# Peptides against a protein of PDB entry 8PQO: the designs that were tried, part 95

Target 1, 252 residues: chain A of PDB entry 8PQO
Amino acid sequence: VLLKEYRVILPVSVDEYQVGQLYSVAEASKNETGGGEGVEVLVNEPYEKDGEKGQYTHKIYHLQSKVPTFVRMLAPEGALNIHEKAWNAYPYCRTVITNEYMKEDFLIKIETWHKPDLGTQENVHKLEPEAWKHVEAVYIDIADRSQVLSKDYKAEEDPAKFKSIKTGRGPLGPNWKQELVNQKDCPYMCAYKLVTVKFKWWGLQNKVENFIHKQERRLFTNFHRQLFCWLDKWVDLTMDDIRRMEEETKRQ

## One batch from the design tools (peptide; made by RFdiffusion4, then SolubleMPNN)

Design b1_p17_1_s4 (from b1_p17_1, 9 letters changed)
Fold by OpenDDE base, seed 3:
Structure b1_p17_1_s4 (fold): chain B 252 residues (1-252), chain A 17 residues (1-17)
Amino acid sequence: as target 1 above (252 residues)
Amino acid sequence: MLLDPMGTARLVAEISL
């Protein structure tokens, strides 16, 4: 098991982020080739449990069309089905990813708190001290081009070049986080993303767990760069606007 | 609200490549 807490600082409020996240997810999904191919939504309903209230989703990702034919033919039943269970009780979110074939030997869990701070809280997910000491804290700087793979880089998604017309935020220079403290009118937040990866196959555990973390970090970096650079597209939207957009997308 | 189809979908796509 490998645990890392990714801390993503953004020059937006926690309330703004709720809209921006949903917009950016929808927009990024449109840009993916084969958007929705092999995705089955089993459940999408409100939930309330232990004082947590939000939206629960259960999706299956069918990978049969995304692997070579010989892999599909040799794969055990359920090996190419990935289950995603997600609880969105913003500002808290939890996602659990499992595989039908691997069962308890495979887990990706992503737990996120969104806080109105600069990533300074320790153990925001309230782990036991013994567990917390094994968590690596990883800061993602959305303005740092060195954290972006060349193949992922787009100038229109570069926070170091983007200037929001509607809010005046950006471009984000090398010291943008320190400068935020002096900018009374610029909101900020941190997404604390605790990622737990378990891949219990002898000889492959470390390789696969580290690989998954590398991909998660890449995903979080690129997504939040997009979210910020799309600020002018979503900052004036309400949650009701987002809900309407989601409903319209479901009807297509 | 469909939570980030991007998270798992991107990860799955990247693992499958």
Scores: peptide ipSAE 0.039, ipTM 0.752, DockQ to the pose 0.283; fails the geometry check
Fold by OpenDDE base, seed 2:
Structure b1_p17_1_s4 (fold): chain B 252 residues (1-252), chain A 17 residues (1-17)
Amino acid sequence: as target 1 above (252 residues)
Amino acid sequence: MLLDPMGTARLVAEISL
């Protein structure tokens, strides 16, 4: 088991982020040709449990089309089906990813708290002390180009170059986080993303767990760079606007 | 189809690449 808490600081409010996240997810989904292939939505319903109220989704990602033919032929039954269960009770979110074949031997859990701070809270997910001491805190700096793979880099998605016309936010210089503390009119938040990865396969555990974390970090970095650089596209949208966009996207 | 806020479909695509 490998746990890391990714802390993504953004010059947006928690309330703004809710809109921006949903917009950016929708936009990214449109831009990713084939990213939605083989996705089956089993459940999409509101839930209320233990004071948590939000939207529950259960999706199956069928990977058969995304792997070579020989892999499909050799893959055990259920090995190419990934189940995603997600509880979106913003500002808290939880996603659990499992595989039919590996069962308890494979888990990706992503728990996110969105807080109006600069990533300074320790153990926001309230882990037991023994568990918390094994969690690596990883700060993602969306302005740091060195954290972006060359193949993922786009100038139009570079927070160090982007300036919001609507809000005046950006570009984000090397010391933007420190400067943000002094900018009373600029909101900020941190997404605390606790990622738990389990891959219990002899000889491959550490390799696969580290690989998954690397991909998650890459995903979070790129996504939040996009979210910020798309600020002018979503900052004036309401949650009702987002709901309409989601409904329109479901009809396509 | 909308991705979850975590972008699992994107993750899967990146792993498969």
Scores: peptide ipSAE 0.052, ipTM 0.772, DockQ to the pose 0.220
Fold by OpenDDE base, seed 4:
Order: structure tokens, then sequence, then C-alpha cells
Structure b1_p17_1_s4 (fold): chain B 252 residues (1-252), chain A 17 residues (1-17)
């Protein structure tokens, strides 16, 4: 098991982020070719549990069409089905990813708290002290180009170049986080993403767990760069606007 | 298109199996 807490600081409020996240997810999904192929939604319903109220989703990602023929032919039953269970109770979110074949031997869990701070809270997910000792805190700087793979880099998604016309935020220089503290009119938040990865196959555990973390980090970095650089597209939207956009997208 | 706030679909697309 490998645990890391990714801390993504953004020059947006927690309330703004809720809109921006949903917008950016929808927009990113539109830009993906074939990303929706083989996705089955089993459940999409409101939930209330232990004082947490939100939306629960259960999806299956069928990978049969996304793997080479030889992999498909050799794959055990259920090996190419990934289940995603998600509890969205913003500002808290939890996602659990499992595989039918691997069962208890495979887990990706992503737990996110969105807080109006600069990533300074320790153990925001309230882990036991012994568990917390094993968590690596990883800061993602959306302005740091060196954290972006060359193949993922787009100038229009570079926070170091982007300036919001609507809000005046950006571009984000090397010391933008320090400067933000002095800008009383600029909101900020941190997304604390505790990622738990378990891959219990002998000889492959560390390799696969580290690989998954690398991909998650890449995903979080790119997504939040997009979210910020798309600020002018979503900052004036309401949650009702987002819901309308989602419904329009479902009809296509 | 399905909302994927945690980017599972994107993650899957990036994983070369």
Amino acid sequence: as target 1 above (252 residues)
Amino acid sequence: MLLDPMGTARLVAEISL
C-alpha cells in the first residue's frame, strides 16, 4: 500500500472551485476522443450517511475495447472491468476504484478535502497517527512548468502565461503563492487529495503502486492547470448553469 | 458524456496496458 497526499493550491475560492471543477470535467471529457466508450453508469443517486450529504455514483469502465486483442484474449474474467464508486459531498469527495478480478488485491482510493487555506493543514483526513506517518505530502504547483510533461504542455493551459480578464488573476509567477497572501482580494484554496493505492501482486506491488501515483499526479497537475486557465469560462457560471450544461451534454 | 471528477476515464486512457 502506498499513500500520498497531494496538495493543490489554487487562487480560487472553495465555492468557485465547485463550479470550476464541474465545468473543467465536462470540458475535458468533451475533448477526449473515445473516453466515454465502455462506461456504464450503474447508480447515480443522492445519498446521506453519517452527516455527509451528496451524490453517489457507481460506474463500470469496460476496457475490452481499449486493450490489444492479445490482452483481451488472455485476460481473466472480470480483469478488464474497473468499478468506480464515488461519493461527492463537496467540499468532501471520495472515490474508490476496484477491479472485479483482483478483488481485495487492487484498490485506488482518492479522498479530497477542499479547504480555504494554502495547504498548511496536517492530517486533514484524520488518519490514525500510525497511518499518517506513512503518508507523503506532495505539493503540486500549477505554475511550475517543470512538473508538466512536454507532451501534455499547452500554452493556453499555462498558468504562468494566463491572465483572467474577468477576475484579474494571473499570470502566476514563481512566487505566486507567497504573493497571494498579500492580495486580500484574491481568494485561495487547497485541494487535499489523499490517494491510497494498493496492488497486492508479488513482485509488482511497488512498481504498479508508484506508477499509478505518477499517473494520478500527472492527472491532477494537468486538470488544475486547465481549471485555472479556463477561469473566465466558468467563473460567472452558477451551479444551475453547470447542471444545464451537463443535461445538454447528455443529450448529445 | 459522463462526469468524471476524479478523472478515472482520463487515467485509464493514459495507462498503457
Scores: peptide ipSAE 0.173, ipTM 0.807, DockQ to the pose 0.235
Fold by OpenDDE base, seed 1:
Order: sequence, then C-alpha cells, then structure tokens
Structure b1_p17_1_s4 (fold): chain B 252 residues (1-252), chain A 17 residues (1-17)
Amino acid sequence: as target 1 above (252 residues)
Amino acid sequence: MLLDPMGTARLVAEISL
C-alpha cells in the first residue's frame, strides 16, 4: 500500500472551484474523442450517510475495446472491468476504484477535502497517527513548468503566461503562493487529495503502485493548470448553468 | 459525457495500451 497526499493550491475560492471543476471536466471530456466509450453508469443518486449529503455514482469502465485483441482473448473474466464508486459531498469527495478480477488485491482510493487555506493543514483526512506517518505530502505547483511533461505542455494552458481578464488573477510567477498571502482581494484554496493505492501482487506491488501515483500526479497537475487557465470561461457561470451544460452534452 | 471529476476515464485512457 502506498499513500500520498497531493496538495494543490489555487488562486480561486472553494465556491468558485465547484463550478470550475465541473466545467473543466466537461471541457476536457469534449476534447477526448471516444472518452465515453465503454462506460456504464449503474447508479446516479443522492445519498445521506453519517451527516454527509451528496451524490453517489457507480460506473463500470469496460476496457475490452481499449486493449489489443490478444490481451482481450487471454484476460481472465472481470480483469478488464473497472468499477468506480464516487461520493460527491462537496467540499468533500471520495472515489473508490476496484477491479472484478483482483478483488481485495487492487484498490485506488481518492479522498479530497477542499479548504480555504494555503495547504498548511496536517492530517486533514483524520488518519490514525500510525497511518499518517507513512503518508508523503506532495505539493503540486501549477505554475512550475518543470512538473509538466513536454508532451503535455500547451502554452494556452500555462498559468505562468495566463492572465484572467475578468478577475485580474495571474500570471503566476515563481513566488505566486507567497505573494498571494499579501493580496487581500484574491481568494485561495487548497485541494487536499489523499490517494491510497494498493496492488497486492508479488513482485509487482511497488512498481504498479508507484506507476499509478505517477499517473495521478500527472492528471492532477494538467487538470488544475487547465482549470486556472479557463477561469474566464467559467467564473461567471452558476451551478444551474453547469447543470444545463451537462444535460445538453448527455443528449449528444 | 463522462462527468469524471477524479479523471478516472482520462487515467484509464493513459494506461490503456
């Protein structure tokens, strides 16, 4: 088991981020041709548990069309089906990813708190001390180009170049986080993403767990760079506007 | 459209061979 807490600081409010996240997910999905292929939505309903209220989703990702024919033919039953269960109670979110074949030997869990701070809270997910001491805290700086792979870099998605016309935020210089403390009119937040990866196969555990973390970090970095650089597209939208956009996209 | 706030669909696409 490998645990890391990714801390993503953004010059937006917690309330703004709720809109920006949904917009950016929708926009990124439009740019990916076939992004919805092989996805089955089993459940999409409101939930209430232990005072937490939100939306619960259960999806299956069928990977049969995304692997070579020989892999599909040799794959055990259930090996190419990934289940995603998600609890969205913003500002808290939890996602659990499992595989039918590996059962308890495979788990990806992503728990996110969105807080109006600069990533200074320790153990925001309230882990036991013994578990918390094994968590690596990883700061993602959306302005740091060195954290972006060359193949993923786009100038129009570079926070170090972008300036919001509507809000005046950006560009984000090398010391933007320190300067933000002195900018009384600029909101800020941190997304605390605790990622738990379990891959219990002898000889492959560390390799696969580290690989998954590498991909998650890459995803979080690129996504939040996009979210910030698209600020002028979503900052004036309401949650009702987002809901309409989602409904329109489901009809296509 | 896959409303995947955690980017699972994107992650799956990147891991897919």
Scores: peptide ipSAE 0.107, ipTM 0.790, DockQ to the pose 0.234; fails the geometry check

Design b1_p17_2_s1 (from b1_p17_2, 6 letters changed)
Fold by OpenDDE base, seed 4:
Structure b1_p17_2_s1 (fold): chain B 252 residues (1-252), chain A 17 residues (1-17)
Amino acid sequence: as target 1 above (252 residues)
Amino acid sequence: DEFVVLALAKAIVEASY
C-alpha cells in the first residue's frame, strides 16, 4: 500500500471551486471518452453518514470498447470492469476505485478536503499517527511547466500564460503563491487529496503502486491547470447552471 | 471521476505494451 497526499493550491475560493470542478470534470470527461460510452450508473442517491451529508454514486466503467483488441481478447473475466464508488459531500469527497477481477488485491482511494488555505494543514484527513508518518506530502504547482509532460502541454491550458478577463487573475508567475498572500482581494484554496493505492500482486506491488501515483499526479496536475485556465468559462455559473448543463448533456 | 478512471485505464494499457 502506498499513500501520498497531493496538495493543489489554486487562486480560487472553495465555493468557486465547487462550480469549477464540476464544469471541468464534465469537459475533461467529454475530452477523454467522447461522451461517456461504457459508463453504467448503478446508484445515484443522497446519503447521510456520521454527520456527513452528500451524494453517493456507484458507477461501472466497461472498458471493453476502450482498449485494443488484443487486450480485450486476453483480459480475464471482469478485468475490464472498473467500479467507482463516490461520496461527494463538498467540501469533502471520497472516491473508491476497484476492479471485478482483482477484487481485494486492487484499490485506489482518493479522499479530498478543500480548505481555504495555502496547503499548510498537516493530517487534514485525521489519519492515525502511525499511518500519517507514512504519507508523503506532494505539492502540485499548476504554474510549473516542468511538472507537465510535453505530450500533455497546451498553451491554452498554461496558467503561466492565462489571464482571466472576468476576474483579473493570472498569469501565474514563478512566485504567484507568495504574491497571492499579499493580494487580499484574491481568494485561494488548497485541495488536499489523500490517495491510497493498493496493488497486491507479488513482484509488481511497488512498481504498479508507484506507477498509479505517477499517473494520478499527472491527472491532478493537468486537471487543475485546465480548471484555472477555464476560469472565465465557469466563474459566473451557479450550481443550478451546472445542473442544467449536466441534464442537457444527458439528453444528447 | 469518469475522466480519472478512463485516463488511468488508458495509461495502464499503454504501459502494458
Scores: peptide ipSAE 0.248, ipTM 0.867, DockQ to the pose 0.455
Fold by OpenDDE base, seed 2:
Structure b1_p17_2_s1 (fold): chain B 252 residues (1-252), chain A 17 residues (1-17)
Amino acid sequence: as target 1 above (252 residues)
Amino acid sequence: DEFVVLALAKAIVEASY
């Protein structure tokens, strides 16, 4: 098991982020090959548990049509069915990803707290001390080009180049986080994303767990660069606007 | 999130090439 807490600092408020995230998720999903295809929604309902109120979803991703033929032919039964259970109670979110074939030997859990700070809180997810000491804190700087793979880089998604017309935010220079503290008119937040990865397979555990974390970091980095650079597209939207857009998308 | 799962799956497949 490998745990890392990714801390993504953004020059947006927690309230803004709720809109921006939903917008950006929708856009990012459209941009992914086969977005929406092969996704089965089993459950989508409100929940209330331990004072947490939100939306619970259970989705199955059928990847049979998303992988090359040779992979599909070699894959054991159930290996290409990914289950995602999500508890969305913004500003807290939890996602659990499992696989039918691997069962309890495979787990990706992503727990996120969105806080109006600069990533300074320790153990925001309230892990036991013994567990917390094994968590690596990873700071993602959306303005740091060196954290972006060349194949992922897009100039239009570069926070170091982007200037928001509607808000005046950006571009983000090398010391943007330090400067942000002195900019009273610019809100900020941190997404604390605790990622737990378990891949119990003899000889491959560390390799695969590290690989998955590498991919998660890559995804988080790219996503939040997009979210910021798309600021002018979503900053004036309301949650009602987002809900309407989601309903319209479901009809397509 | 849908894009996370799909992107991760894609990355795993690509790494297997």
Scores: peptide ipSAE 0.228, ipTM 0.858, DockQ to the pose 0.486
Fold by OpenDDE base, seed 3:
Structure b1_p17_2_s1 (fold): chain B 252 residues (1-252), chain A 17 residues (1-17)
Amino acid sequence: as target 1 above (252 residues)
Amino acid sequence: DEFVVLALAKAIVEASY
C-alpha cells in the first residue's frame, strides 16, 4: 500500500472551485477518447452518513472497447470492468476504484478536502499518527512547467501564460504563491487529495503502485492547469447553471 | 471522475506496449 497526499494550491475560492471542478470534469471527459462510452451508472442517489451529506454514485467502466483486440480476447472475466464508488459531499469527496477480477487485491482511493488555505494543514484527513507518518506530502504547482510532461504541454493550458479577462488573475509567475499572500483581493484554496493505492500482487506491488501514483499526479496536474486556464469559461456560472448543463447532457 | 478513470486506464494500456 502506498499513500501520498497531493496538495494543489489554486488562486480560486473553495466556492468557485466547486463550479470550476464540475465544469472542467465535463470538458476533460469530452476530451477523452470515447467519452462516457462504456460507462454504466448503477447508483446515483443522495446519502447521509455520520453527519456527512452528499451524493453517492456507483459506476462501472466497461473498458472492452478501450483496449486492443488482443487484450480484450486474453483478458480474464471481469478484468476490464472498473468500479467507481464516489461520495461527493463538497468540500469533501471520496472516490473508491476497484476491479472485478482483482477484487481486494486492487484499490485506488482518493479522498479530497478543499480548504481555504495554502496547503499548510497537516493530516487534514485525520489519519492515525502511525499511518500519517507514512504519507508523503506532494505539492503540485500548476505554474511549474517542469512538472508537466512535454507530450501533455499545451500553451493554451499554461497558467504561466494565461490571463483571466474576467477576474484579472494570472499569469502565474514563479513566485505566484508568495505574491498571492500580498494580494488581498485574490482568493486561494488547496485541494488536499489523499491517494491510497493498493496492488497486492507479489513482485509487482511497488512498481504498479508507484506507476499509478505517477499517473494520478500527472492527471491532477493537467486537470488543474486546465481548470485555471478555463477560469473565464466557468467563473460566472452558478451551481444551478452546472446542474442544468449536466441535465441537458444526460438528455443527449 | 470519468476522465480520471479513463485516462488512467489508457495509461495502463499504453504502458503494456
Scores: peptide ipSAE 0.227, ipTM 0.856, DockQ to the pose 0.488
Fold by OpenDDE base, seed 1:
Structure b1_p17_2_s1 (fold): chain B 252 residues (1-252), chain A 17 residues (1-17)
Amino acid sequence: as target 1 above (252 residues)
Amino acid sequence: DEFVVLALAKAIVEASY
């Protein structure tokens, strides 16, 4: 088991991020697959548990149509079915990813707190001290080009070049986080993303767990660079606007 | 999120080649 807490600082408010995230997820999903093909929604309902109130979703991602034929033919039964259970109680979110074939031997858990700070809180997910001692804190700087793979880099998604017309935010220079403290009119937040990866196959645990974390970090970095650079597209939208957009997409 | 699951799955499959 390998745990890392990714801290993503953004020059947006917690309330703004709720809209921006939903917008950017929709766009990123379209860019990745062109739509929701192969996604089965089993459950989508409100929940209330232990003082937490939000929306619960259970989705199955059927990857058979997303892999080459030879992979599909050689894959064990259930290996290409990914289950995602998500508890969305913004500003808190929890996602659990499992696989039918791997069963208890595979787990990805992503727990996120969105806080109006600069990533200064320790153990925001309230782990036991012994567990927290083994968590690596990883800061993602969306303005740092060195954290982006060359194959992922796009100039139109570079926070160091982007200037928001609607808000005046950006471009983000090398010391943007320090400068943000002195800008009382610019909101900021941190997404604390605790990622737990379990891959219990003898001889492959460390390799696969580290690989998955590497991919998650890459995804978080690219996603939040996009979210910021798309600021002018979503900052004036309301949650009702997002809901209407989602309903329109479902009808297609 | 859909893009997270699909992107991760794609990366795993490609690494298995």
Scores: peptide ipSAE 0.236, ipTM 0.862, DockQ to the pose 0.461

Design b1_p17_2_s2 (from b1_p17_2, 9 letters changed)
Fold by OpenDDE base, seed 3:
Structure b1_p17_2_s2 (fold): chain B 252 residues (1-252), chain A 17 residues (1-17)
Amino acid sequence: as target 1 above (252 residues)
Amino acid sequence: DEFVVLSLAKRIVEAAK
């Protein structure tokens, strides 16, 4: 098991992020192969547990059409079915990803707290001290081009080049976080994303777990660069607007 | 999130090639 807490600082408020995230998720999903094709929604209902209220979803991703034919033909039964269980109680979110074939031998858990700070809170997910000492804190700087793979880089998604017309935010220079402290009119937040990766197959555990973390970090980096650079597209939207857009998408 | 799962799956497939 490998745990890392990714801290993504953004020059947006927690309230703004709620809209921006939903918008950006929708847009980013369109850019992925299939754009939601092969996704089966088993459950989508409100939940209440231990004072936490939100929306619970259970989705199955059938990846048979998303892999090469030879992989599909050789894959064990259930190996290409990914289950995602999500508890969305913004500003808290928990996602659990499992696979039918690997069962308890595979787990990706992503727990996120969105806080109106600069990533300064320790153990925001309230892990036991013994567990917390094994968590690596990883800061993601969306303005740092060196954290972006060349093949992922797009100029239109570069926070160091983007200037928001509607908010005046950006471009983000190398010291944007330090400068942000002196800009009282610019909101900020941090997404604390605790990622737990379990791949309990002897000989492959460390390799796969590290690989998955590397991909998650890459994904978080790219996503939040997009989110910020799309600021003018979503900043004036309300949650009602987002809900309406989602409903319209469902009908298509 | 759909893009998370699909993106990760894509990366895994690419790595396996």
Scores: peptide ipSAE 0.300, ipTM 0.875, DockQ to the pose 0.494
Fold by OpenDDE base, seed 4:
Structure b1_p17_2_s2 (fold): chain B 252 residues (1-252), chain A 17 residues (1-17)
Amino acid sequence: as target 1 above (252 residues)
Amino acid sequence: DEFVVLSLAKRIVEAAK
C-alpha cells in the first residue's frame, strides 16, 4: 500500500471550485473518450453517514471497447470492468476504485478535502499518527511547466500564460503563491487529495503502486491546469447551470 | 470521476504496449 497526499493550490475560492470542478470534469471526460460510452451507472442517490451528507454514485466502466483488441483478448474475465464508488459531499469527496478481477487485491482510494488555505494543514484527513507518518505530501504547482509532460502540454492550458478576462487572475508567475498572499481580493484554496493505492501482486506491488501514483499526479496536474485556464468559461456559471448541462449531456 | 478512471486505464494500456 502506498499513500500520498497531493496538495493542489489554486487561485479560486472553495465555492468557485465546486462549479469549476464539475465543469472541468465534464469537459475532461469528453476529451478523454468522447463521451460516456461504456459507463454504467448502478447507483446515484443521496446518502447520510456519520454526519456527512452528499451524493453517492456507483459506476461501472466497461473498458472492453476502450482497449486494443489484443488487450481485450488477453484480459481475464472482469479485468476490464472498473467499479467506481463515490461519496460526494463537497467540500469533501471520497472515491473508491476497484476491479472485478483483482477483487481485494486492487484498490485506489482518493479522498479530497477542499480548504480555503494555502496547503498548510497537516493530516487534514485525520489519519492515525502511525498511518500519517507514512504519507508523502506532494505539492502540485499548476504554474510549473517542469511538472508537465511535453506530450500533455498545451499553450491554451498553461497557467503561466493565461489571464482571466472575467476575474483578472493570472498569469501565474514563478512566485504566484507568494504574491497571492498579498492580493487580498484574490481568493485561494487547496485541494488535499489523499490517494491510497493497493496492488497486491507479489513482485509487482511497488512498481504498479508507484506507477499509478505517477499517473494520478499527472492527471491532477493537467486537470487543475485546465480548470484554471477554463476559468472564464465556468466562473459565471451557477450550480443550476451545471446541472442543466449535465442533464443535456445525458440526453445526447 | 469518469476522466480519472478512463485516463488511468488508457495510461496503463499505453505502458503495457
Scores: peptide ipSAE 0.318, ipTM 0.883, DockQ to the pose 0.494
Fold by OpenDDE base, seed 2:
Structure b1_p17_2_s2 (fold): chain B 252 residues (1-252), chain A 17 residues (1-17)
Amino acid sequence: as target 1 above (252 residues)
Amino acid sequence: DEFVVLSLAKRIVEAAK
């Protein structure tokens, strides 16, 4: 098991992020699959437990049509079915990813707190001390080009170049986080993403767990760069607007 | 999130090639 807490600081408010995240997730999802092909929604309902209220979703990602033929042919039964259970109670979110074939031997858990701070809170997810000492804190700087793979880099998604017309935010210079403290008119937040990865196959555990973390970090980095650079597209949207957009997408 | 799962799957497939 490998745990890392990714801390993503953004020059947006927690309230703004709720809209921006939903918008950006929708766009990013379209970019990956063209609209959610192969996704089966088993459950989508409100929930209330342990003092949190939100939306629970259970989705199955059928990847049979998304992988090369040779992978499909070699894959054991159930290996290409990914289950995602999500508890969305913004500003808290929990996602659990499992696989039918791997069962208890595979787990990706992503727990996120969105806080109006600069990533200064320790153990925001309130882990036991013994567990917390094994968590690596990883700061993602969306303005740092060196954290972006060349193959992923797009100039139109570069926070160091982007200037928001609607808000005036950006571009983000090398010391943007330090400068943000002195800018009373610019909101900020941190997404604390605790990622737990378990891959219990002898000889492959560390390799695969580290690989998955690398991909998650890559994904979080790219996503939040997009989110910021798309600021002018979503900053004036309301949650009602987002809900309408989601409903319209479902109809297509 | 959908893009999380699908992106990760894509990267795994790419690495397996």
Scores: peptide ipSAE 0.300, ipTM 0.876, DockQ to the pose 0.512
Fold by OpenDDE base, seed 1:
Structure b1_p17_2_s2 (fold): chain B 252 residues (1-252), chain A 17 residues (1-17)
Amino acid sequence: as target 1 above (252 residues)
Amino acid sequence: DEFVVLSLAKRIVEAAK
């Protein structure tokens, strides 16, 4: 098991991020798949647990049509079915990803707190001290081009070049986080994303767990760069606007 | 989120090639 807490600092408010995330997720999802083919929603209902109130979703991702033919033919039964259970209680979110074939041998858990700070809180997810001491804190700087793979880089998604017309935010220079403290008119937040990866196959545990973390970090980096650079597209939207857009998408 | 799962799956498949 490998745990890392990714801290993504953004020059947006927690309230703004709620809108921006939903917008950006929708866009990113379209870009990756070209649609929702292969996604089965089993459950979508409100929940209340341990004082937490939100929306629970259980989705199955059938990847048979999303992988090369040779992978599909060689994959054992259930290996291409990914289950995602999500508890969405913004500003807290929890996602658990499992696989039918691997069962208990595979787990990805992503727990996120969105806080109006600069990533300075320790153990925001309230882990036991013994567990927390083994968690690596990883700061993602969306303005740092060196954290972006060349194949992922797009100039239109570069926070170091982008300037929001509607808000005036950006471009983000090398010291943008330090400067942000002195800018009372610019909100900020940090997404604390505790990622737990378990891959219990002897000889491959460390390799796969590290690989998955690397991909998650890559994903978080690219996603939040997009989110910021798309600021002018979503900053004036309300949650009601987002819900309407989601409903319209479902109808298409 | 769909993009999280599908993106990760895509990367895993690519790495396995």
Scores: peptide ipSAE 0.304, ipTM 0.877, DockQ to the pose 0.474

